# Designs tried in a protein design run: peptides against a protein of PDB entry 9IZ0. Part 40

Target 1, 345 residues: chain A of PDB entry 9IZ0
Amino acid sequence: ITCLGSNGHTYKQLVKGGNDDLRQDAVMEQVFEQVNGFLRSYRKTSQRNLSMRTYKVIPLALKTGVIEWVQDTIPLGEYLDSAHKVYHPKEWSLSTCRKLIAEKQMEDLETRLKVYDLVCRHYRPVFRHFFLESYADPVQWFTTQTNYARSTAVASVLGHVLGLGDRHGQNILIDKTSGEVIHIDLGIAFEQGKKLPVPECVPFRLTRDVVDGMGITGVEGVFRRCMEFTLETLRREEDSLLSVLEVLRYDPLFSWLISPLRRMKKQKMQLENFNQPESGNITTDASRDPKIQRNNVSGESEAERAILKVRQKLSSTLSVEASVGELIRIAQDPSYLALMFCGWS

## One batch from the design tools (peptide; aimed at target 1 R98 L196)

Design b2_p17_8_s1 (made by RFdiffusion4, then SolubleMPNN; from b2_p17_8, 11 letters changed)
Fold by OpenDDE base, seed 1:
Structure b2_p17_8_s1 (fold): chain B 345 residues (1-345), chain A 17 residues (1-17)
Amino acid sequence: as target 1 above (345 residues)
Amino acid sequence: TLLEKMLELEERLEKER
């Protein structure tokens, strides 16, 4: 829809209807706005203009809301698929890579690593070209690449701390003007991504293309330093951040758990992305609901567990540098990336 | 190196803000 603002400007807005609870997204955006307050309060983060890019979410009902249309953005996955066809036209298609990973999903780690390596050799990184194509001026190129590395660092730390899941290339937008990342569809948080049919095992998305966008320094430049400054800020504001999350514990509308319906929807979408539509009438015999014992773990007990995990991630037991170093190592580890739905790009 | 020069430029860009 297009809305006329009180300022006389027209705004495009996305009306989302469906099974996704936009209240989860709206609450996570409020947490990000508060974290952005912390990042503005410290010299090391404020000088770098470090922020989590936010978008406005207005939940209208349980399953209906209005989302701000983020202008001048492209999904990372859409850019990468298009750019890979241009720069590497002789390499494998994204569909071929997905199929090979899927066919080996039930195999041992050694077999999955071999398939992941094979896919990586036939699907090379291209995300550097986003900056080279979009910015003819060297200063603009360097500035936008720096903004990308900075925003990715903030999103990586915050995504780890809050346990953001479902961080696939369609849920990460790139701002074509600033180079900054914008994370969307925030309804999988507090490590609920580990409950997906393909469990998320990385702290954040740091695939080869995500790194390729950082330029020649990769993770060892702006990205690492900005992760360190962001984590330092979040550790200083631990009590403030936890107090925000405690307010959500008492929000009867906030779900600390992935809904069974959302889990099933993500399962179907994962399976449908693997199956080309052979026109076989699969009669949905919906009758084998595995009795997942509803351990009625009260939403309160899961909230307490989530908050405890956030506190543990903010622990000062390791230095900021050691903690960031370990996060970067895990996020790039082939043993984890080979287990992901799309760990190669 | 080119890497060192890029890191110096990053640090300069961070000081100019």
Scores: peptide ipSAE 0.015, ipTM 0.503, DockQ to the pose 0.014
OpenDDE base, seeds 2, 3, 4, 5: peptide ipSAE 0.015, 0.014, 0.014, 0.015; ipTM 0.483, 0.502, 0.478, 0.477; seed 3 fails the geometry check

Design b2_p17_8_s2 (made by RFdiffusion4, then SolubleMPNN; from b2_p17_8, 10 letters changed)
Fold by OpenDDE base, seed 5:
Order: sequence, then C-alpha cells, then structure tokens
Structure b2_p17_8_s2 (fold): chain B 345 residues (1-345), chain A 17 residues (1-17)
Amino acid sequence: as target 1 above (345 residues)
Amino acid sequence: SLLEEALKLEEELEKKR
C-alpha cells in the first residue's frame, strides 16, 4: 500500500497478513535496537558505525500488521539470479542447481558433497559485480563494500547469538545507497530453523556470493574484525541482553516456537520453489488456524532454553578471535553448506 | 538422471585434459 504521511511524504508500506507473526518481527526489531544501543556505547563498534539495520513493524492484530517498506533495496537472491544470467550465461540456471540439490537431499553426506561441488563449479559467484556496477567512483565503491562487510558482520554475530533462521537470499535485502544488509522476516529465531524440513546447520549465511561481495580480502579483513568487535560488545552486555530477552519471556504474545502453520507454509514454499520461477504473488490462502491451546508452561520452558542457549553463545570460554574463527569456519564448511537448501550462492 | 549425465560429462571433460 502507499500512504500519505502527515509530513506530506508518500510512503510505501507492506501489509503482511495471515500466518506471519509480525509480533515476532516487531520484538526482534526491538532487540536489535537495544543491541544498536550497546554498539553505539563501545568505542571499537561506535568508531565503525556498527549497527544491525532495522525497519519499523506495526502490529495491527494478532497475525497482521504493517511493515515499513525499505526503499532503495533489492533482495540479495534477486540480484544474484539476474547478475548470474548476465556474467555467466553458459553456466547452469539457479533452477537446475536447486533441482540437483533437492533430488539428492535424502542421500548420504558423501553424495551431497559431490553434488554441492558439482553445482559450485557450474554456478560461480557474482556478488562482487553489485559494487562494481553501482559505484563508478572508487571511494564510493570502497565505502559501500566496507559498509556491506560491516553490516554483514553485525548481522552474522547477532543472527548466530539469537539463533535467527530462514536466512535465504529473499530475506536479506541490500541497501543500494549504503551497501548495508537488512534482514527481514524474523519469524524464525532461537534456533527454530533446525526444525525446518531442511534443517539449518550453519550459524549464519556466509555462502560464496556473500563472501564475493566482501571483495579481494573476503572474510579476512573488515568482516572478521567487525565480527570480533560485535561479539566483544555482546559479551560485555550479556546481562543487559539477557534482561531484554527475559521481558519477552513474560510476553504472552511472543512465540518461542515456530508455529506448525508457519512450518507447513515454509515447507510448501520450499517444495514449490523447486517447480516454479518465483512469481512474487504471495497469495495468502486464508486457512483457518485451529485454536492451538498454547500451554503457558511449554512456552516458559522454551524461553528458558532459548535464553540458556544465548548465554552459552556469549560464553568467554574461548577468546573472541577463536570463537569468530570457528563461526566463520563452520559457516563456510562444505559439509554444512551441502546440507542447505541453497548453500552454493 | 540429470546428475548422472552431468557427472558423465565431467568425466569426459577430465579425460580430455
């Protein structure tokens, strides 16, 4: 929808309805704004303007609301599909790669690694071209690529700590003005992504194209250092972050569990995305949700388990450098990426 | 299968190197 603001400006807004828990998105955006407060307070993160990019979510009802449309953005997956056709027109289509990975999803790890390697050889990274095409000035190019690496580092640490799932290329927007990433559809958090039909095995998205956008240094530069500074800040503010999450434990509207309907919808979308080109018409079929009696006792136990996992991820048992090094290793490991829905791009 | 055809094509390409 398009709304005229009281300031005379026209704003595009996305109305989300049906099975999307916009309250979960709104709560996660509030957590991100608190984390942005911590990042502004510490010299190492403040000097680099490290932040999680946020957007306004206004819940209107239990499962409906208005999301601020982030102007001048593109989904990462949309850019990558278009750019791959331009730069590598002789390589495999995204649909061919998806089909091959899907056909072998029930096979052993050795077979899945062979298929992943094959797909990787026939579908090369292109995301570096986003910065080369969009910014003719070398200073703007370097600045936007740096902003991309910084924002991706913050989102990677925070996404790991909060267990943010469903991080596919359509749920990651690129700001065309700043080069920063914006994460959307925050309805899968606290490691509920492991309960998807294709379980999420990586701590965050660090695929070959995500790395290609960082330029010639890849992960070994701005990205790694900004992950380290972000994790150092979150470890210092552990008690403050846990206190924010404890407030959510008492929110009767917050769901620490993925809803069965959202799980089924994501399952159906994953299966349908194998057979059709993404026609962007999200037809929300209004299937009546059966009254799932949320036993309050089960929600409290999941909240406690989620908070405990956050505390464990903030543990100082390893150095910041060792912890970040291991996260980067796991996020790029072919043995995990071969198990993902789209681990090659 | 499309995979078997792709693997066979690669084995043929590797034999030509």
Scores: peptide ipSAE 0.034, ipTM 0.617, DockQ to the pose 0.026
OpenDDE base, seeds 1, 2, 3, 4: peptide ipSAE 0.030, 0.000, 0.029, 0.025; ipTM 0.595, 0.299, 0.598, 0.644

Design b2_p17_8_s3 (made by RFdiffusion4, then SolubleMPNN; from b2_p17_8, 10 letters changed)
Fold by OpenDDE base, seed 3:
Structure b2_p17_8_s3 (fold): chain B 345 residues (1-345), chain A 17 residues (1-17)
Amino acid sequence: as target 1 above (345 residues)
Amino acid sequence: SLLEKLKELLKRLEEER
């Protein structure tokens, strides 16, 4: 839909209906706005304009809402598929790589690592070309690449701390003007992604293409330092962040559990990522909402576990540098990336 | 100039190290 704002500007908006509980996304965007307040208040993060890029979500009902259409964006996965065909036309197709990983999904880690390495040798990173081809001016090129590394660092720390899952290439937008990342579809938080049929094993997405976009320094530059400053800010504001999450503990509209419908939808999307998109309009008549009485007792216990897990991730037992170093190591570990649906790009 | 903008940007990045 297109709406006329009170300022006389027209805004394109996406109406989601039927199966998406946008209340989870709206709550997570509110948490990001609070975190952006902390990042603006702290000198080290404010000086660098560090922020989580947000978008407007207006929930209208349980399964209906309006989302801001983010202008001048492209999904990371859409860019990477197109760019890979241009820059590496003799390498394997994305469909071939997905098929080989899927065929070995039930095999041991050693076999999965061998197939992952084979796929990586036949599907090379290309995301650096986004910056090189989009920005002819050297200052714009370097500024946008820096903004990408900064925004990816903030999103990576927040993704880890808040246990954001489902951060695949279709859920990450790139702003073509700023180079910033925009995370969309935030309906899996507080490590609920680990309860999916294929559990999320990495703290955040730091695949070869995500790193290639950072340029010649990779993770060993703006990205690492901005992760450190972001984590230092979140540790300083731990009590403030936990107080925001405690308010959500008592919010009857917030679900600390992944809904069965959302779990089934994500399971289908996981399976469809391995199968060719047959354009079949599967009208899943999911009209039977089982009144799963959310046992309030189970929700409170999950909220308490989630808040405890956030506190544990903000622990000052290790230095900021050591904690960030370990997160970067784990996020790039082939033993975790080989378990993902698309860990190679 | 472009060169001054590059130098300022490099300086800001060095301050991040």
Scores: peptide ipSAE 0.022, ipTM 0.564, DockQ to the pose 0.012
OpenDDE base, seeds 1, 2, 4, 5: peptide ipSAE 0.021, 0.017, 0.021, 0.018; ipTM 0.519, 0.496, 0.519, 0.429

Design b2_p17_8_s4 (made by RFdiffusion4, then SolubleMPNN; from b2_p17_8, 11 letters changed)
Fold by OpenDDE base, seed 1:
Structure b2_p17_8_s4 (fold): chain B 345 residues (1-345), chain A 17 residues (1-17)
Amino acid sequence: as target 1 above (345 residues)
Amino acid sequence: SLLDKLKELLEELEKKR
């Protein structure tokens, strides 16, 4: 839809309907706005204009809402698929890579690592070309690549601390004007991504293409330092952040758990991306509800556990540098990336 | 290295921002 604002500007808006609870997105955007307040208050983060990019979400009902259309954006996964075809036309397709990883999903870690390495050799990083193609001016190129590394650092720390899941290339937008990342579809938070059929084992997305976009310094430049400054800010504002999350504990509309419907939908989408449509009438008799032991863990007990995990991630037991170093190591570890749905790009 | 010099330049640019 297109809405005319009271300011006379026309705004394109996405009406989202279906089983996606936009209240989860709206709540996470409110948390990001509060965190952006903390980042503006601290000198080391404010000087660098560090922020989580937000988008407006207006939930209208349980299953319907209006989302701000972020203009001049592209999904990271869409850019990477297109650019890979241009720069590496003799390498494997994304579908071939997905198929090979899927065929070995039930195998041991050693076999999965061998397949991951094989895929990586036939699907090389290309994301550096986003900046090289889009920005002919060296100052604009450098500024935009810096903005990318900064925004990715903020999103990586927040993604870890809040336990953001479902961080695939279609849920990460790139702003073509600023180079900043915009995270969308925020309904998998507080480590609920570990409950997906393919569990998320990395703290944030730091794949080879995500690193290639940082330029020649990779993670060892702006990215690492901006992660450190962001984590330092969040540790200082721990009580403020936890107080924001405690308000959500009492929101009867906020779900600290992944909905069974959303889990099943993500399961089907993961399976459908692995199965070529052989024309077989699989009558999905939805009748065999596996007895998911509804441990009626009260939503309150899950909220308490989520808040406790956030507190643990903000612990000052390790230095900021040591904590960031370990997060970067884990996020790039082939032993975790080989277990992911798309850990190679 | 060239990388170290670039890191240093990036640090100096980040301090001036």
Scores: peptide ipSAE 0.012, ipTM 0.384, DockQ to the pose 0.014
OpenDDE base, seeds 2, 3, 4, 5: peptide ipSAE 0.000, 0.000, 0.006, 0.005; ipTM 0.367, 0.336, 0.362, 0.359; seed 3 fails the geometry check

## One batch from the design tools (peptide; aimed at target 1 H168 L196 V198 F341)

Design b2_p18_1 (made by RFdiffusion4)
Pose (drawn by RFdiffusion4):
Structure b2_p18_1 (pose): chain A 304 residues (1-257, 299-345), chain P 18 residues (1-18)
Amino acid sequence: ITCLGSNGHTYKQLVKGGNDDLRQDAVMEQVFEQVNGFLRSYRKTSQRNLSMRTYKVIPLALKTGVIEWVQDTIPLGEYLDSAHKVYHPKEWSLSTCRKLIAEKQMEDLETRLKVYDLVCRHYRPVFRHFFLESYADPVQWFTTQTNYARSTAVASVLGHVLGLGDRHGQNILIDKTSGEVIHIDLGIAFEQGKKLPVPECVPFRLTRDVVDGMGITGVEGVFRRCMEFTLETLRREEDSLLSVLEVLRYDPLFSWLGESEAERAILKVRQKLSSTLSVEASVGELIRIAQDPSYLALMFCGWS
Amino acid sequence: SSKSSLERSEEVAEEMEE
């Protein structure tokens, strides 16, 4: 529902009747805003202007809340389905991949990796073409590309830290003229998903298409630097963060999918921010564990 | 409406049982 504005600008409101965890989304957005404040009060984490983008959430009810449909955007999942057909019509469709993996579900490890390798060989990455031929001449394109890389890196590091759940393209919105990514529908948190009926391997959203969209350079450069600066900044302001997560723990609103998984979850948060391992080594291991095909094969249908 | 990962995983679990 789109309304005008007194200043003359229209605002779009996305109202949901489905039982999306909009309260959990709201508290998560509050944590994200405070993280933006942490990144604001520092030299390195603000020269890059890096920020985990937040979309305003106004949940009147958990089942029937209303959120801010962000200014003109095309969701990642709804995108690169048309781009896949237009750019690579010869290659296989999502139908062949989907249920072919469906045949992979009951198979062993080697079979799963083999079929995944085959399908991934068939479906070349295509998201790299969104930033081309869409925004503007090269300066704006590069600014948008670095904005996407920074925003996705920060969002991914934060999601791994807080154990964010669903990370399909249906839950990612790319801005357009700016390029900052906005994660949506973050209902599953604090390591909720991997432990699904169907298990997962990847800690944060990182497909082949996503790393292809970061530019010619994969996730080694601006992405890794932004991730590691985010990790160090989050560690330096760790006490305030755990304080925020603690106040989340003691209230019965945040979903952690007496004693609760929230305690273990924040312990894992501390371990993820633990200074025992160098931050650079931590970012390297995170990139490896999110980029390796062996882990990617077991994730789920699609996710090429 | 779109389905969550949880819902999709439940459906896949049911399909595996079948």

Design b2_p18_1_s1 (made by RFdiffusion4, then SolubleMPNN; from b2_p18_1, 13 letters changed)
Fold by OpenDDE base, seed 3:
Structure b2_p18_1_s1 (fold): chain B 345 residues (1-345), chain A 18 residues (1-18)
Amino acid sequence: as target 1 above (345 residues)
Amino acid sequence: GPLSMEELARKLAEELAA
């Protein structure tokens, strides 16, 4: 829809209806605004303008709401598919890569690593070209690449700490003006992504293309440093962050459990990401619902468990540098990336 | 004006040092 604002400007808005509860997305955006407050208050993060990019979510009714249409953006996955065809026209298609990974999904880790390596050799990173193409001015190029690395670092720390899942190329927007990342569809939080048929094994998305966008230094520059400063800020503000999450524990609008409908939608989306669109009527025989143990964990017990995990992730047992180093290592580990539906890009 | 490559390198170094 297009809405006329009180300021006389027209705003495009996405009305979501059907089975998507936007209340969870709205709550996560509120958590990010609080975190952005912490990042603005701390010198090391404030000096770098570190923030999680947010978007407006207005829940209207059960399973309906309005989302801000983020102008001047592109989904990361859409850009990467297009750019790969331009820069590497002799390499494999995304469809071919997905098929090979899917065909070997049930194989052992050694076989899956071999397939992942094979896919990686036939599908090279291209995301550096986003910055090279979009910004002819060296100052704009440097600024936007820096903004990308900074925003990716903030989103990576928050993604890990808050257990944000389902962070794939369609759920990450790139702002064409700033180079910043915008994470959308925040319906999987607090490690609920581990309950999906393809469990999320990485703390955040740090694939080869995500790294290629950081330029020559890769992770060893602005990205690592900004992760460190973000984590240092969150550790400093642990009690403040946990107090925000405790409010959510008692929020009847927040679901600590992924709804069966949202789970089924994400399951279908994962299966569709593996299946080529050309393979006809896969009657998803709904009969083999894997017995995801419905742990009859009360929503309260899951909230408590989630808060305890956040506290554990903010622990000062390791230095900030050691913690960030381990997160970067795990996020880039082929043993985890080979298990993902799209770990190569 | 456009930042020189030296100014870009300096800014990069400032980002890495900070």
Scores: peptide ipSAE 0.024, ipTM 0.451, DockQ to the pose 0.012
OpenDDE base, seeds 1, 2, 4, 5: peptide ipSAE 0.000, 0.000, 0.000, 0.000; ipTM 0.268, 0.339, 0.291, 0.252

Design b2_p18_1_s2 (made by RFdiffusion4, then SolubleMPNN; from b2_p18_1, 11 letters changed)
Fold by OpenDDE base, seed 3:
Structure b2_p18_1_s2 (fold): chain B 345 residues (1-345), chain A 18 residues (1-18)
Amino acid sequence: as target 1 above (345 residues)
Amino acid sequence: GPLSARELAEKLAKELEE
């Protein structure tokens, strides 16, 4: 839909209907607005204009709502697929890489690492070209690449701390004007992604293409330093952040449990990302009801466990530098990336 | 032509058994 704002501007709005509970997305955006308050209050983060990019979500009814359509954006995965065909036309297709990873999904880690390495050799990073193509002015190029590294750092810390799962290239938008990342479809939070058939193994997305967009310094430049300042801010505001999450514990609109429908939808998306639709009538005999271990974990027990995990991730037991160093290491570890549905780009 | 994903998987399987 197109809405006329009170300011006289026309805004495109995406109406989601059917099976997506936008209340969870709206709540996560409110948490990000609070975190953005903390980032503005702290000198080290405010001087760098560090923020999580947010979008407006208005839940209208059960499983319906209006999402702000972020103008001048592109999904990261859409850009990467298009750019890879231009810059590396002799390398493997994305569909070929996905098929190889899928065919070996049930194999041991050693086999999956060999497959991941082979895919990586035949599908090279291209995301640096986004900045080179989009910004002819060197100052604008450097500014937008810096904004990308900063916004990715904030999103990476928040993604880890809040346990944002399923952060694939279709759920990450790039703002073509600023170079900033925008995370969409926040329906999996507090590590509920670990309960998916393909579990989240990394703390955030730091694939080869995500790093290639940071330029020549990769993770060791603006990115690492902005992660450190963001984590330092969140550790200082731990009690404030936990108080916001405690309000959500008692919010009947917030589901601490992934809904069976959302789980099935995400499972289907994970499987469809591997399977090109061969036109065969795969009667998915839905009769293999994966025994929903209805572990009758009360939503309250999951909320308490989620808040405890946030507190553990904000622990000062390790320095900020050591904690960020370990997160960057894990997020780039081939042993985790080889287990993802698309860990190579 | 570019190897099909299946031909690549079969080649990969052979390379992984070596």
Scores: peptide ipSAE 0.015, ipTM 0.452, DockQ to the pose 0.041
OpenDDE base, seeds 1, 2, 4, 5: peptide ipSAE 0.007, 0.000, 0.000, 0.006; ipTM 0.407, 0.315, 0.361, 0.377

Design b2_p18_1_s3 (made by RFdiffusion4, then SolubleMPNN; from b2_p18_1, 13 letters changed)
Fold by OpenDDE base, seed 3:
Structure b2_p18_1_s3 (fold): chain B 345 residues (1-345), chain A 18 residues (1-18)
Amino acid sequence: as target 1 above (345 residues)
Amino acid sequence: GPLSALELAKKLEEELKA
């Protein structure tokens, strides 16, 4: 819909109706705004303008809400598919890569690693070209690439700490003006993504294309340092962050459990991301629902477990540098990336 | 050219690491 604001400006808004509860997305955006307060209050993060980019979510009713239309953005996955066809027209299609990964999904890790390596050799990174194409001015190019690395670092730390799942290339927008990342569809938080049919094994998305966008220093530049400063800020503000999350424990509008409907939708999307609609009726006999141990874990027990996991991730047992180093290592580990539906890009 | 921008970028990234 298009709405006229009280300021006389016309705003495009996305009305979501049907099966999606936007209350969870709105709550995560509120948590990010609190975290942005912490980042603004800490010298090391404030001097670098570190923030999680937020978007306005207004839940109207059960399964209905209004989302701000984020102007001047493109989904990362849409850019990468288009750019790959331009820069590497002789390499494999995204469809071919998805098919090969899907065909080997049930194989052992060694076989899946071989297929992942093969796909990686036939589908090279291109995301550096976003900055090179979009910004002819060297200062704008550098500024936007720096903003990308900074925003990706903040989103990566928050993604890990809050257990944000489903962070695929369609759920990550790139702001064409600033180079910043905008994470959308925040319906999976607190590691509930690990309960999906294709489990989320990485702490955040740090694929080859995500790294290629950071430029010549890759993860060892602005990205690592901004992750360190962000994690240092979150450790300093642990009690404040946990207090915000404890309010959500008692929020009757917040679901600590992925709804059966949202799970089915995400399951379908994961299956559709592997299965291109080639005409074969692969009746995936839904009968092997992996026994989701419906542990009758009350929503309260899941909230307590989620808050405990956040506290554990903020632990000072390891240095900030060691913790960030391990997160970067795990997020780039082929043994995890080979298990993803799209770990190569 | 883009190489001079890349060198400037590296220098500024090193300065931003400080």
Scores: peptide ipSAE 0.020, ipTM 0.490, DockQ to the pose 0.013
OpenDDE base, seeds 1, 2, 4, 5: peptide ipSAE 0.000, 0.000, 0.011, 0.000; ipTM 0.289, 0.320, 0.411, 0.321

Design b2_p18_1_s4 (made by RFdiffusion4, then SolubleMPNN; from b2_p18_1, 14 letters changed)
Fold by OpenDDE base, seed 4:
Structure b2_p18_1_s4 (fold): chain B 345 residues (1-345), chain A 18 residues (1-18)
Amino acid sequence: as target 1 above (345 residues)
Amino acid sequence: GPLSAEELAKKLEEELKK
């Protein structure tokens, strides 16, 4: 839909309905705006215009709302699938890579590493071409690639600290004008991604294509330095950030747990993305999720654990440089990426 | 062309045997 703003400008709006908890997105966007306040107040981050790119979310009901349509964006995964067909037309399709990873999902780590390596050899990175194609002017090219590396660094630190899950290529938009990343579908936070059918093992998305977009310096350029400055800011503002999260603890509309419906939806989407033919008798007896002991862990105890995990991630036990170094290492480790739904791109 | 699913499975088995 198109809405007329109070300023007389027309804005495109996306109406989301169904099973998507827009309240979770709205709350996480509010947390990002507070963090953007901290980034603006700190000299090292403000001098670089470091921010998490936000979007407006207006929840109308528990599962219905209006989201600001981010104009001039493309999902990272959509660009990568298109570009890979252009630049590497003789390599494997994304569907082929997904199928092979899925077929070996239940195998040991060694087997999964061999499959991941094989997929990586037949599906090469292409994301550098986004900047080369979209920006003919060298200054615009350099600016947008720098903005990409900066925004990815902020999103990576925040994604780790807040435990943002479901960071697949369709939930990461690229702004075609600025090169900035925009994270959407924020309903999996506080490490609830570890409760997905394919558990998330990486702190943030730093796949080969995410790195390829950073240009010749990869992670060792603007990206690492901007992660360090972002983490330094968040450590400085720890008490302020925790105070924001404590307000959410008492929001009766905020869910600290992934909803069973969202988990089932993600499971179904994962299965559909594998193009597994309907081989019949997988009784979707969704009732036989093993008794994860419903320890009546009150929603309060999950919120407390989530806040404690945020505090632990902000710990000054390691230097900022050492902490960022370890996060970058883990996020690029084949032993984790091979376990992911799509760790190769 | 894109390898058939069978050719891919066979290549995967050959790579897993290495």
Scores: peptide ipSAE 0.026, ipTM 0.582, DockQ to the pose 0.038
OpenDDE base, seeds 1, 2, 3, 5: peptide ipSAE 0.022, 0.018, 0.019, 0.023; ipTM 0.521, 0.468, 0.492, 0.557; seed 2 fails the geometry check

Design b2_p18_2 (made by RFdiffusion4)
Pose (drawn by RFdiffusion4):
Structure b2_p18_2 (pose): chain A 304 residues (1-257, 299-345), chain P 18 residues (1-18)
Amino acid sequence: ITCLGSNGHTYKQLVKGGNDDLRQDAVMEQVFEQVNGFLRSYRKTSQRNLSMRTYKVIPLALKTGVIEWVQDTIPLGEYLDSAHKVYHPKEWSLSTCRKLIAEKQMEDLETRLKVYDLVCRHYRPVFRHFFLESYADPVQWFTTQTNYARSTAVASVLGHVLGLGDRHGQNILIDKTSGEVIHIDLGIAFEQGKKLPVPECVPFRLTRDVVDGMGITGVEGVFRRCMEFTLETLRREEDSLLSVLEVLRYDPLFSWLGESEAERAILKVRQKLSSTLSVEASVGELIRIAQDPSYLALMFCGWS
Amino acid sequence: EEEEELEEEVEEREEEIE
């Protein structure tokens, strides 16, 4: 539902009747805003202008809340389905991949890796072409690319820290003229998903297409640097963060999918921010664990 | 039985994604 504005600007409101965890999304957005404040009150984490982008959430009811449909965007999942066909029509479709992996579900590890390798060899990455031929001449394109890299890196580090759940393309919106990513529908949090009926391996969203969209350079450069600066900044302001997560713990609103998984979840948050390992080594291990095909094969259908 | 259970779990997951 799109309304005009007194200043003359239209605002789009996405109202949902489905039982999306909009209250959890709201409190997560509050945490994200406070993180943006942390990144604001620091030298390195603000010269890069890095921020985990927040979209305003106004949940009138958990089942029937209303959120801000962000200014003109194309969701990642709804995108690169058309781009896949247009750019690579000869290669296999999502139908062959999907249920072919469906045949993979009951198979052993080697079979799952083999079929995944085959399908991934068939479907070359295509998201790299969104930032080309869409935005503008090169300066704006590069600004948009670095904005996407930064925003996705920060969102990914924060999701790994807070154990964010679903990370399909249907839950990622790319801005367009700016390039900052907006994660949507973050209902599953505090390590909720891996432990699904169907298990997962990847801690944060990192497919081949996503790393192809970061540029010619994969996730080694601006992405890693932004991730590691985010990790160090979050560690330096750790006390305030755990204080925020504690106040989330003691209220019965946040979903942590008496004693609760929330305690163990924040302990794991502390471990993830623990200074025992160097931050650079932590970022390296995170990139490896999110990029390796062995982990990616067991994730789920698609996710090429 | 095991295959049917898994297919139901996959379909439920696909719906959750959708």

